Peptides against a protein of PDB entry 6RGO. Designs and how they scored, part 356

Target 1, 392 residues: chain A of PDB entry 6RGO
Amino acid sequence: MALKLLGFNQDATCFSVISSNKGVTIYNCDPFGKCFELEKSTSNDEELDFLVEMLFSTSLIAVVDKTIGASKRKKLKIVNTKRKATICELTFPHEIMDVIMNRKIICVVLKSDQIFVYDISCMKLLRTIDVRGEKLKSTSKFRNSEAVGDIGVRVSLSTDNNSILCYSSYSKSDKENAPLNDIVVFDALKCIQINVLPAVHQSNIVCIACSPDGMLMATASEKGTIIRVFKTIDTENDEPILVNEFRRGSRPSRISEMKFNHDNTLLACVGESDTIHIFALPVTTTEADANEDDTLQQSSHSLSSSINGLQYISKGLANRFGKIIVSKIPTQSQQRHVAYIKIPENAKYRIGFPKDTTNTIHICGEDGNYLVYSIPRNEVGPCTLVKSNTFD

## One batch from the design tools (peptide; made by RFdiffusion4, then SolubleMPNN)

Design b2_p30_3_s3 (from b2_p30_3, 14 letters changed)
Fold by OpenDDE base, seed 2:
Structure b2_p30_3_s3 (fold): chain B 392 residues (1-392), chain A 30 residues (1-30)
Amino acid sequence: as target 1 above (392 residues)
Amino acid sequence: SERKKLEEEAEKIFEKLEKLNLKKIEVELP
């Protein structure tokens, strides 16, 4: 049977899948098992496609039926899984491309390059963000909407209550084919634009991850060779702060998903390659109060040597036109993965970080495997398999 | 538990949405 992965929820306590015969199934990770099933409404041999976004491990889910030929691709349903009931249905003017939520906000991305921001508690529209409208003001030329169907606005939302929204926007270039290579950082609660990061890649951004606290974001382009990590809110002299630049690989390969762990110490990525890569982020030591107590000189030779220091390359080349160009980190200072997981080349995987175990990663595959791995702390190497389960 | 507190929050959201009678909303572009 063909399985299609929808992904993990915000805290990796559940994941959702599409089964060709059953419709949508939600699994609990611990204890492992089915917790909800949404039956297929049609007997047609059509390939099922859905968006399912969960409010953590609660009975609240958002569902979109994206099945080809379905008149429902414009409809968002808020479903109570305990009652098996639709509580509300929103019909949009355009096809829904993505849905993301936290405890405060739902964001709905349309094929029109619009983002609708809602207060989850009452489904009140807080803001409509028109990513095309911002571009049209700069370029005056209608792109024929027949552009390659897989390039659209990408979004990520912080899982905390701060509700930091990161989205891809079109560069302010007068070129008819301006790439989606800018990032906007938006406070979804206050409805305020916080930051704009121009030209973070040379090609369209295809993957974005926001940290759980909204303080960091990771970006990848269509090439998927380089991942960049930025501060979202903080700026130096009105310039974007590039924290890290990671090399996933030398060969082009699409990244489908990235995730930060809950303490912002790790970034994982998955995609079309046979390898999940895990990168270490520098621990921002919060200045813990220097209380005086004297005790022991344990000479732990911390292998700190291979994390070449934060090259704050604050070389913002302000070009003659006042455009902030994100300085490329020199190819020699690009960090590699600290850990990896090998996966089957033909199986799509999704990733999630559990809240309580910062050195553990959850993964699930279209091969029907749910796997829990331990991430090595002190060495570069493979992750260790801790638990495995199968699903159908 | 944290899970129980989140479920009670989801139930309060459902009760509020039901009271608002938001069963079907046509979203117009502003």
Scores: peptide ipSAE 0.607, ipTM 0.942, DockQ to the pose 0.910
Fold by OpenDDE base, seed 3:
Structure b2_p30_3_s3 (fold): chain B 392 residues (1-392), chain A 30 residues (1-30)
Amino acid sequence: as target 1 above (392 residues)
Amino acid sequence: SERKKLEEEAEKIFEKLEKLNLKKIEVELP
């Protein structure tokens, strides 16, 4: 059977798949098994496409039927899986491209480059973000919707209650073909823009991850060779917003997904390559808990930050107060992965980090494999397979 | 468990959405 992966939920306790014959199936990771199935409503040989976003491992899911020819690609359904019932249906003016949620917020991304931010508790619209609206002031030419290939607005939401939303935005280039290479950081609860990171890559951003606490974000471009990690909030201490630069590889390859682990110590990436890469993040030791003698030899490979201060004066976006946000991109030494997983060629995989085990990663493939790996702590090397299950 | 607390939150959301009678919403552009 052809499987299509929808991905893990926020805490990697469940994952969702599309089976061509069955429709949408949700699996529980532990104990492993089916927890919900949405049957295919039509006998048509149409390639099934869905968005499914879960509220963790609860009975609350958001579903969009994206199947070609379906009049439903504009409809968000909030479904109770225990009752097998649609509780509410929202019809948008444009096709839904993405849906993300946490305990407070649902964000709906449209093909129009609009983000609708809702209070999940009542489906009240809090904000419409028009990512094109800032561009309309400079260039009257809408990109004709036909030339919108795989490049649209990307979003990521913190899984905590702070509800930090990171999204890709168009650079202020007078060029008709401005890339989606800016990042906006947005407080989705307060509906306030926190930060704007201009020109974080040379090409369009195709993947964004927000940390669970919303303090970090990771970005990758179409080239997928470099991953950048940024602070979401400017710290008063003039610390560089760019905290890490990782090299996934030398060859271009699309990154489809990135995830932080629960404590922000690891960043994983997956995509079109035969390798899942796991990178170590420097633990920001807040000086306070220096007292407990746990002589974990953090091999602090001293980042000899030879801060050869190439001040990349990015032409900072004048914020609403006319301040040029100079992103000092430190010339960080490009770090390699600390761990990796080899995956079959031509199999699409998704990744998730469980909350309770920071050195464990969950992966699932369109090959029907659900795999749990242990991540090595003290050495650079392959992850160890701990558990395997199959699904159909 | 945390899972049980989250499920109770989801159930409260469903009860609130049902009380609001939000069965079908047409989202217009502002």
Scores: peptide ipSAE 0.613, ipTM 0.944, DockQ to the pose 0.912
Fold by OpenDDE base, seed 5:
Structure b2_p30_3_s3 (fold): chain B 392 residues (1-392), chain A 30 residues (1-30)
Amino acid sequence: as target 1 above (392 residues)
Amino acid sequence: SERKKLEEEAEKIFEKLEKLNLKKIEVELP
């Protein structure tokens, strides 16, 4: 049977899949097993497509049926999984491209490049964000749906109550085909723009991950060779703070998902390659626990790469808006993974970090494998398989 | 447990949405 992965929830306690014959299934990770099934409403052999966003491991899910008909693709359903009932249905003017939530906020991304921000507790609209801005509303050239279907606004939301929303935006270049290479950082609760990171890549951003606390953000472009990690809120001299630059690989390969672990010490990425990469982030030593004793000179190669901040090269006088972020990090000093997992080249995988075990990663594949790996602490190498389960 | 607290929050959300009678919402273009 063809499986399609929808992904893990916020704390990697559950994951969701589409089965061609069954519809949507949600699995609990521990104990492993089915916790919810949404049956296919239609007997047709049509390829099922759904968005499913879970509120952690609760009975609250958001569902969009993308399989058939323009009407269903515009409908967000809030479902109670215990009652198997739709509690409310929101109908949008355009097709829903993505849905993301935390304990406070639901964000709905439309094909119109609009983000609708809701208070989850009452489904009150807090803000509509138009990523194209008013000037592009007049050019009714919806990017022809077939060839451009994959390049849209990307979003990530912090899993905490701060509700930091990071989204890709069009560069202010007067070009009709401006790349989605800016990032906006937005307080989704207060409805305030906190920061703008201009031109974080040369091409469209295709993957964004916000840290659980909203303090860090990872970005990848269509090339997927370099991952950049930024501070979301803090700026140095009104310029974005680049915390890390990681090299995933030398060959272009799409990154489909990135995740931070719960304590912001690890960043994982997965995509079209045969390898999940795990990168170490610098631990901000808070000054306090410099207690005395244990002289274990484990040569923590403190990769104190003094990441010299991003230089904006302004092209000449007239196009002041064309500030390109240039990495000051020499290609030779770009950090590689500290750990990896080999996966089947033809199987799509999704990743999640459990909250309670910062050195473990959950992965699931369209091959029907749910796998738990231990991440090595003191050496660069493969992760160790701890647990495996199969699903259909 | 944390899971139980989150479920109690989800149940409160459902009760509030049911009381608001928000069965179908048409989202207008701004």
Scores: peptide ipSAE 0.615, ipTM 0.944, DockQ to the pose 0.916
Fold by OpenDDE base, seed 1:
Structure b2_p30_3_s3 (fold): chain B 392 residues (1-392), chain A 30 residues (1-30)
Amino acid sequence: as target 1 above (392 residues)
Amino acid sequence: SERKKLEEEAEKIFEKLEKLNLKKIEVELP
């Protein structure tokens, strides 16, 4: 059967899939098994497409039927899975491209490059963000949004209550074809822009991940060779802080998903490659706890030399126009993966980090595999398979 | 458990949405 993966929830306790015959199925990870099924409303042999966003492992889900020919691609349904009932339905002026949530906020991304920010508790609209801004109102050439393919506004939301929203924005270039290579950091609760990271890649951003606490963000472009990690809120001399630059590979390959673990020590990425890459993030010891245990110093020395190289690059590229050209960080300072998982070629996978086990990763594939891996801490190498389950 | 607290929060959201009678919302562009 053709399976299509929707992904894990915020804490990787559940994942959702589309089955061509059944519709949407939600699996619980532990104990492993089906916990909810949304039946197919149509008998048509059309390829099913859905967005499903879960509020953690709760009975609250947001659902969009994106099936081609379906008049429902503009409709967000809030569903109670225990009652098998739609509680409310929001109809948008444009097709829904993405939906993300936490305990406070739902964000809805439209094909019009608009982000609608809602208070989940009452479905009150807090903000509409127009990513195109005023300049694109004058050019009656709606770029046929058909010709832009998979390039649209990308979003990520912190899973905490601070509700830090990171989204891709168009660079202020006078070119009709400005890339989506800026990042905006937004407080979704206060509806305030916190930060703007200009030109974080040379090409369109296709993947964004926010850390659970909203303090870090990872970005990847359509090239998918370099992943950059930034601080979201903190700035140095009003300039964005680049914390890490990771090399996924030398060959271009699309990254479809990135995730931080719950303690911000790991970043995983998956996409069109046969390899899930896991990167170690340097633990930013706040200066206060540096006093006691001398024994962990040996492993930190190799990472510290790389961090000092990154600080030197921030100062050098303040070119006269206030554009932080994120320099081509010398290929030598690019960190490689610390761990990896090999996956079947052409199998789409999704990733999630469980909250309770920071060195464990959950993965699921359109091949019907749900896999739990242990991530090595002290060595560079393959992850160890701990648990395997199959789904249909 | 944390899971139970989150479910109780989801149930409170449903009760509030039901009381608001938000069965269908047409989202207009501002």
Scores: peptide ipSAE 0.615, ipTM 0.945, DockQ to the pose 0.913

Design b2_p30_3_s4 (from b2_p30_3, 14 letters changed)
Fold by OpenDDE base, seed 1:
Structure b2_p30_3_s4 (fold): chain B 392 residues (1-392), chain A 30 residues (1-30)
Amino acid sequence: as target 1 above (392 residues)
Amino acid sequence: SEREELEKYAEEIFENLEKLKLKKIENTLP
């Protein structure tokens, strides 16, 4: 059967899949098993496509039927899985491209480059963000969106209650073909723009991850060779703070998903490559707690000595057009993965970090494998398989 | 447990949406 992965929930306690014969199935990770099934509403042999976003491991899910020919691609359903009932239906003017949520907020991304921000508790619209802005509406001949693959607005939301929304935006260029290479950081609760990170990549951003606390953001371009990690809120001299620059590889390969672990010590990435990469983030000790316990210093020394030098203040090369370009970290200072997982070639995988075990990663594949790996802390190497299950 | 608290919160959301009679919400372009 063809499986299509929808991904893990916010805390990696559940994942969702599309089965061509059954529709949407949600699995619990521990104990492993089916917890919900949404039956296929159509008898047609059409390739099923859905968005499913869970409110953690609760009975609340958001569902979009994206199946080709379906009149439902503009409809978001809030479903109670215990009652197997649609509680409410939101209709949009354009096709839904993505849906993300936390305890406070639902964000809906449209094919029109609009983001609708809702209070989840009452489904009140808090904000509509138009990423194109007013000026670009007039001259945008619909890019025949058929020919230039999946280039659209990307979003990520913090899993905490602060509800930090990071989204890709068009660079302010007079060119009709401005890249989606700016990032906006937005307080989704207050509906305030907090920060703007201009030109974080040279090409379109195709993947964004926000940390659970909303303090960090990872970005990858369509090249997928370099991952950049920024502070979301903090600035230095009104300039964006680049915390890390990671090298996934030398060859271009699309990154489909990135995630931070719950303590911001690890960043994982997955995509079209045969390898899930896991990067270590420097623990930003705030200077205040440096006073007391001298004893734990010994084991951190070997990894820390290479990390301390990488406060590259992005001296934005003011190019002739007054654009702050985030300075590229020298290729020699680009960190590699600390851990990896080999996955089958051509199998799409999704990743999740469980809350309780910061050194554990959950992965699932369109090959029907759900795998739990332990991440090595003190050595660079492969992750160790701890648990495996299969699904269909 | 955190899971039980979140499930209770999801049930409160469902009750609120039912009370508001928000069965269908049409979003127009701004």
Scores: peptide ipSAE 0.629, ipTM 0.947, DockQ to the pose 0.914
Fold by OpenDDE base, seed 4:
Structure b2_p30_3_s4 (fold): chain B 392 residues (1-392), chain A 30 residues (1-30)
Amino acid sequence: as target 1 above (392 residues)
Amino acid sequence: SEREELEKYAEEIFENLEKLKLKKIENTLP
């Protein structure tokens, strides 16, 4: 049967799949098993497509039927899984491209490059962000509405109550085909723009991850060779702070998903490659007052590589045509993965980090595998498989 | 547990959404 993965929930306690024959199924990770099924309403051999976003492991889900030919592509349903009932329905002017939520906020991304921000508690609209309208205010040129295929606004939301929303925006270039290579950081509760990170890649951003606390953001472009990690709120001399630059590989390969672990020590990425990459982030040692208690210095060589803060001064050498040339970060500052998982080349995988175990990663594949891996702490190498289950 | 607190919060959201539907119906009744 053709399976399509929807992904993990915010805490990786559940994941959602589309089965061609059954419709949407939600699995619980531990104990492993089906917790909800949404049956296919039509007997037709149409390729099923859905968005499903969960409020953690609760009975509250947001569902969009994206199946071809359906007027339903503009409808968001809030469903109670215990009652199998639609509690709320919202209709949008355009097709829904993405839905993301936390305890406070639902964000709905439309094909029109609009982001609708809702208070989840009452489904009150807080803000409509018009990413194209913001571009039109900054650039006199209309982008022709043919966003070629799969290039649209990308979003990520912090899983905490601070509700930091990161989204891709169009560069302020006078080019008709300005890339989606800026990032806006937005307080979704207060509806205020906090920060703007200009030209974080040379090409369109295709993947964004916000940290659970909203303090970090990871970005990847269409090339998927470099991942950049920035601070979301903090700035240095009104310039964005680049925390890390990671090299996934030398060959172009699309990244479909990135996730931070709960304590912001790890960043995982998955996509069209045969490898899930896991990168270590520098632990900002908060100077907790080390009260003197004398216990054994096991020299954990903390790879506190003094990342000399390469102030990525975006010395945008404005060439004679006002192009901000993203200064090439020296190749020596590009870190590799600390851990990896090999996956089948033709199977799409999704990733999630559980809250309680910072060195564990959950993955699921369109091959019907749900896998739990342990991440090595002190060595560069493969992750160890701890648990496996199958689903259909 | 955190899961039980979140489920209770989801139930409060459902009740609030149902009450808001009823009020919209009541305000549209002549």
Scores: peptide ipSAE 0.606, ipTM 0.894, DockQ to the pose 0.271
Fold by OpenDDE base, seed 2:
Structure b2_p30_3_s4 (fold): chain B 392 residues (1-392), chain A 30 residues (1-30)
Amino acid sequence: as target 1 above (392 residues)
Amino acid sequence: SEREELEKYAEEIFENLEKLKLKKIENTLP
């Protein structure tokens, strides 16, 4: 049977899949098992396509049926899984491309490059963001929307209550083919733009991850060779702060998903390659609790030696035209992965970090494997398989 | 548990949506 992965929820306690025969199935991770099933309403041999976003491990899900006809692709259903009932149906003017939520906010991304932001508690529309409208004020040419392939607005939302929304925007270049290579950071609760990161890649951004607290953001382009990590809110002299630049590989390969762990110490990425890569982030020591006393001399040979100093080359070349150019970190300072997982070639995988265990990763595959790995702390190497389950 | 608190919050959301009679919302372009 063909499985299609929808992904993990916010805390990696559940994942969702599409089965060609059953429809949508939601699995609990621990204890492992089916917790919900949405039956296929149609006997047709049509390829099933759905968006499913969960409110953590609750009975509240958002569902979009993308399988059949232009009318269903414009409908978001809020479903109570315990009652097996649609509570609310939202209709949009355009096809829904993505849905993301946390405890406070639900965001709906349309094929029109619009983002609808709602208060989840009452489904009140807080803001409509028009990512094209910000561009069209500069260039009047309606490009015929026909050849808009797999390139659209990408979004990520913090899983906390701060509700930091990061989205890709079109560069303000007068070029008719301006790439989606800018990032906007938006407070979804206050409905204010916090920051704009211009030209973070040379090509379109295809993957974004926000940290759980909304303080960090990772980005990858269509090339998928370099991942950049930025601060979302903090700026130095009105310039974006580049925290890390990671090298996934030398060969181009699409990144489909990235995730931070819950303490912002790890960033994982997955895509079309045979390898999940895990990168270490520098631990921001909060200076706070320097209480004086305990002299214990334990010579922790800190792995400090191979993390050659993050030269904050904060030399923003303020170009004469006031365009902030994010300084490229020299290729020599690009960090590699600290850990990896080998996956089958041509198998699509999804990733999630559980809240309670910062050094574990959950993965699931279209091959029907759900796997839990332990991440090595003190060495560069493969992750260790801790638990495995199968699903169909 | 955090899971039970979140489930109670999801039930409060459902009750609010039912009370508001928000069964169908049509979003027009602004």
Scores: peptide ipSAE 0.617, ipTM 0.943, DockQ to the pose 0.909
Fold by OpenDDE base, seed 3:
Structure b2_p30_3_s4 (fold): chain B 392 residues (1-392), chain A 30 residues (1-30)
Amino acid sequence: as target 1 above (392 residues)
Amino acid sequence: SEREELEKYAEEIFENLEKLKLKKIENTLP
């Protein structure tokens, strides 16, 4: 059967799939098995498309029926999976492109480049973010959305209660074709913008990940060759906002998903390539717990010495010269993966990090494989397969 | 467990959303 992956929930305890014949199925990871099924309401041979966002492993899901011809692409349903009932329905002016949630917030991304931020507890609208801004309201040239397929506003939300929202925004270029290469960091609870990272890539940002605690964010462009990791908050100590630059590969390949693990020590990426890449993040050891685990420090010291060469161009100078020199981390200091997983070239995969095991990654494929891998700690190499299950 | 606490929280959300739906229906009845 043709499967389409929706992905893992926030803690990788569940994953969601679309089966062409059955509709939406949610699987529990441990013990492995079906925990919910949303049956196909129509006998039509239409390719099923859904957004499903789960509140961790609870009975609360947000569902959007995106199936072509379905007049439901503008409707968000809050569903109780235990009761198999729609509790709440919200209708939007435009097609829903993405839905993301945590314990506090639901964010709904529209095809209009608007983000609607809701308090999950009561579905009260807290904020509407217009990513196009006021200047583009006059140019009713909707990008003829037929030809510009996959380029829209990307979002990621911290899984914690801080509810840090990272989203892609248009660069301040007077050109009609401004790229989505800025990042805005937004406190979704306070409804305030906390940071803006301008021109983080040369092309549109197609993938964003926020760390579980909201302290880090990762970005990838359409090229998918370089992943950049940034601090979300400006530290008072003139510390560089760009903390890491990773090389996924030399060949262009789209990154579809990135995830941090729960302790911000690992970043995984997956996409159109035959390889899931896992990168080690330097642990920001606060000086206090300088106890004996000296062995991992050798890789962090080589990075700190190279970062000291990145003169912090103060926020004032960046505005004046229009060339935000994303200080090219020297191509030699671009870290490679520390671990990898080989996947079938023809199968889309999704990734998730379980909360309880920071060195474990969950993956699932449109080939019907659910796989659990152990990540090597002290060596660069392949991950070890620990568990394998199949689904249909 | 954290899972049971989150499930209880999801049930509280459902009850709140149901109560808000009922109030909207009552306010739209003449």
Scores: peptide ipSAE 0.601, ipTM 0.893, DockQ to the pose 0.276

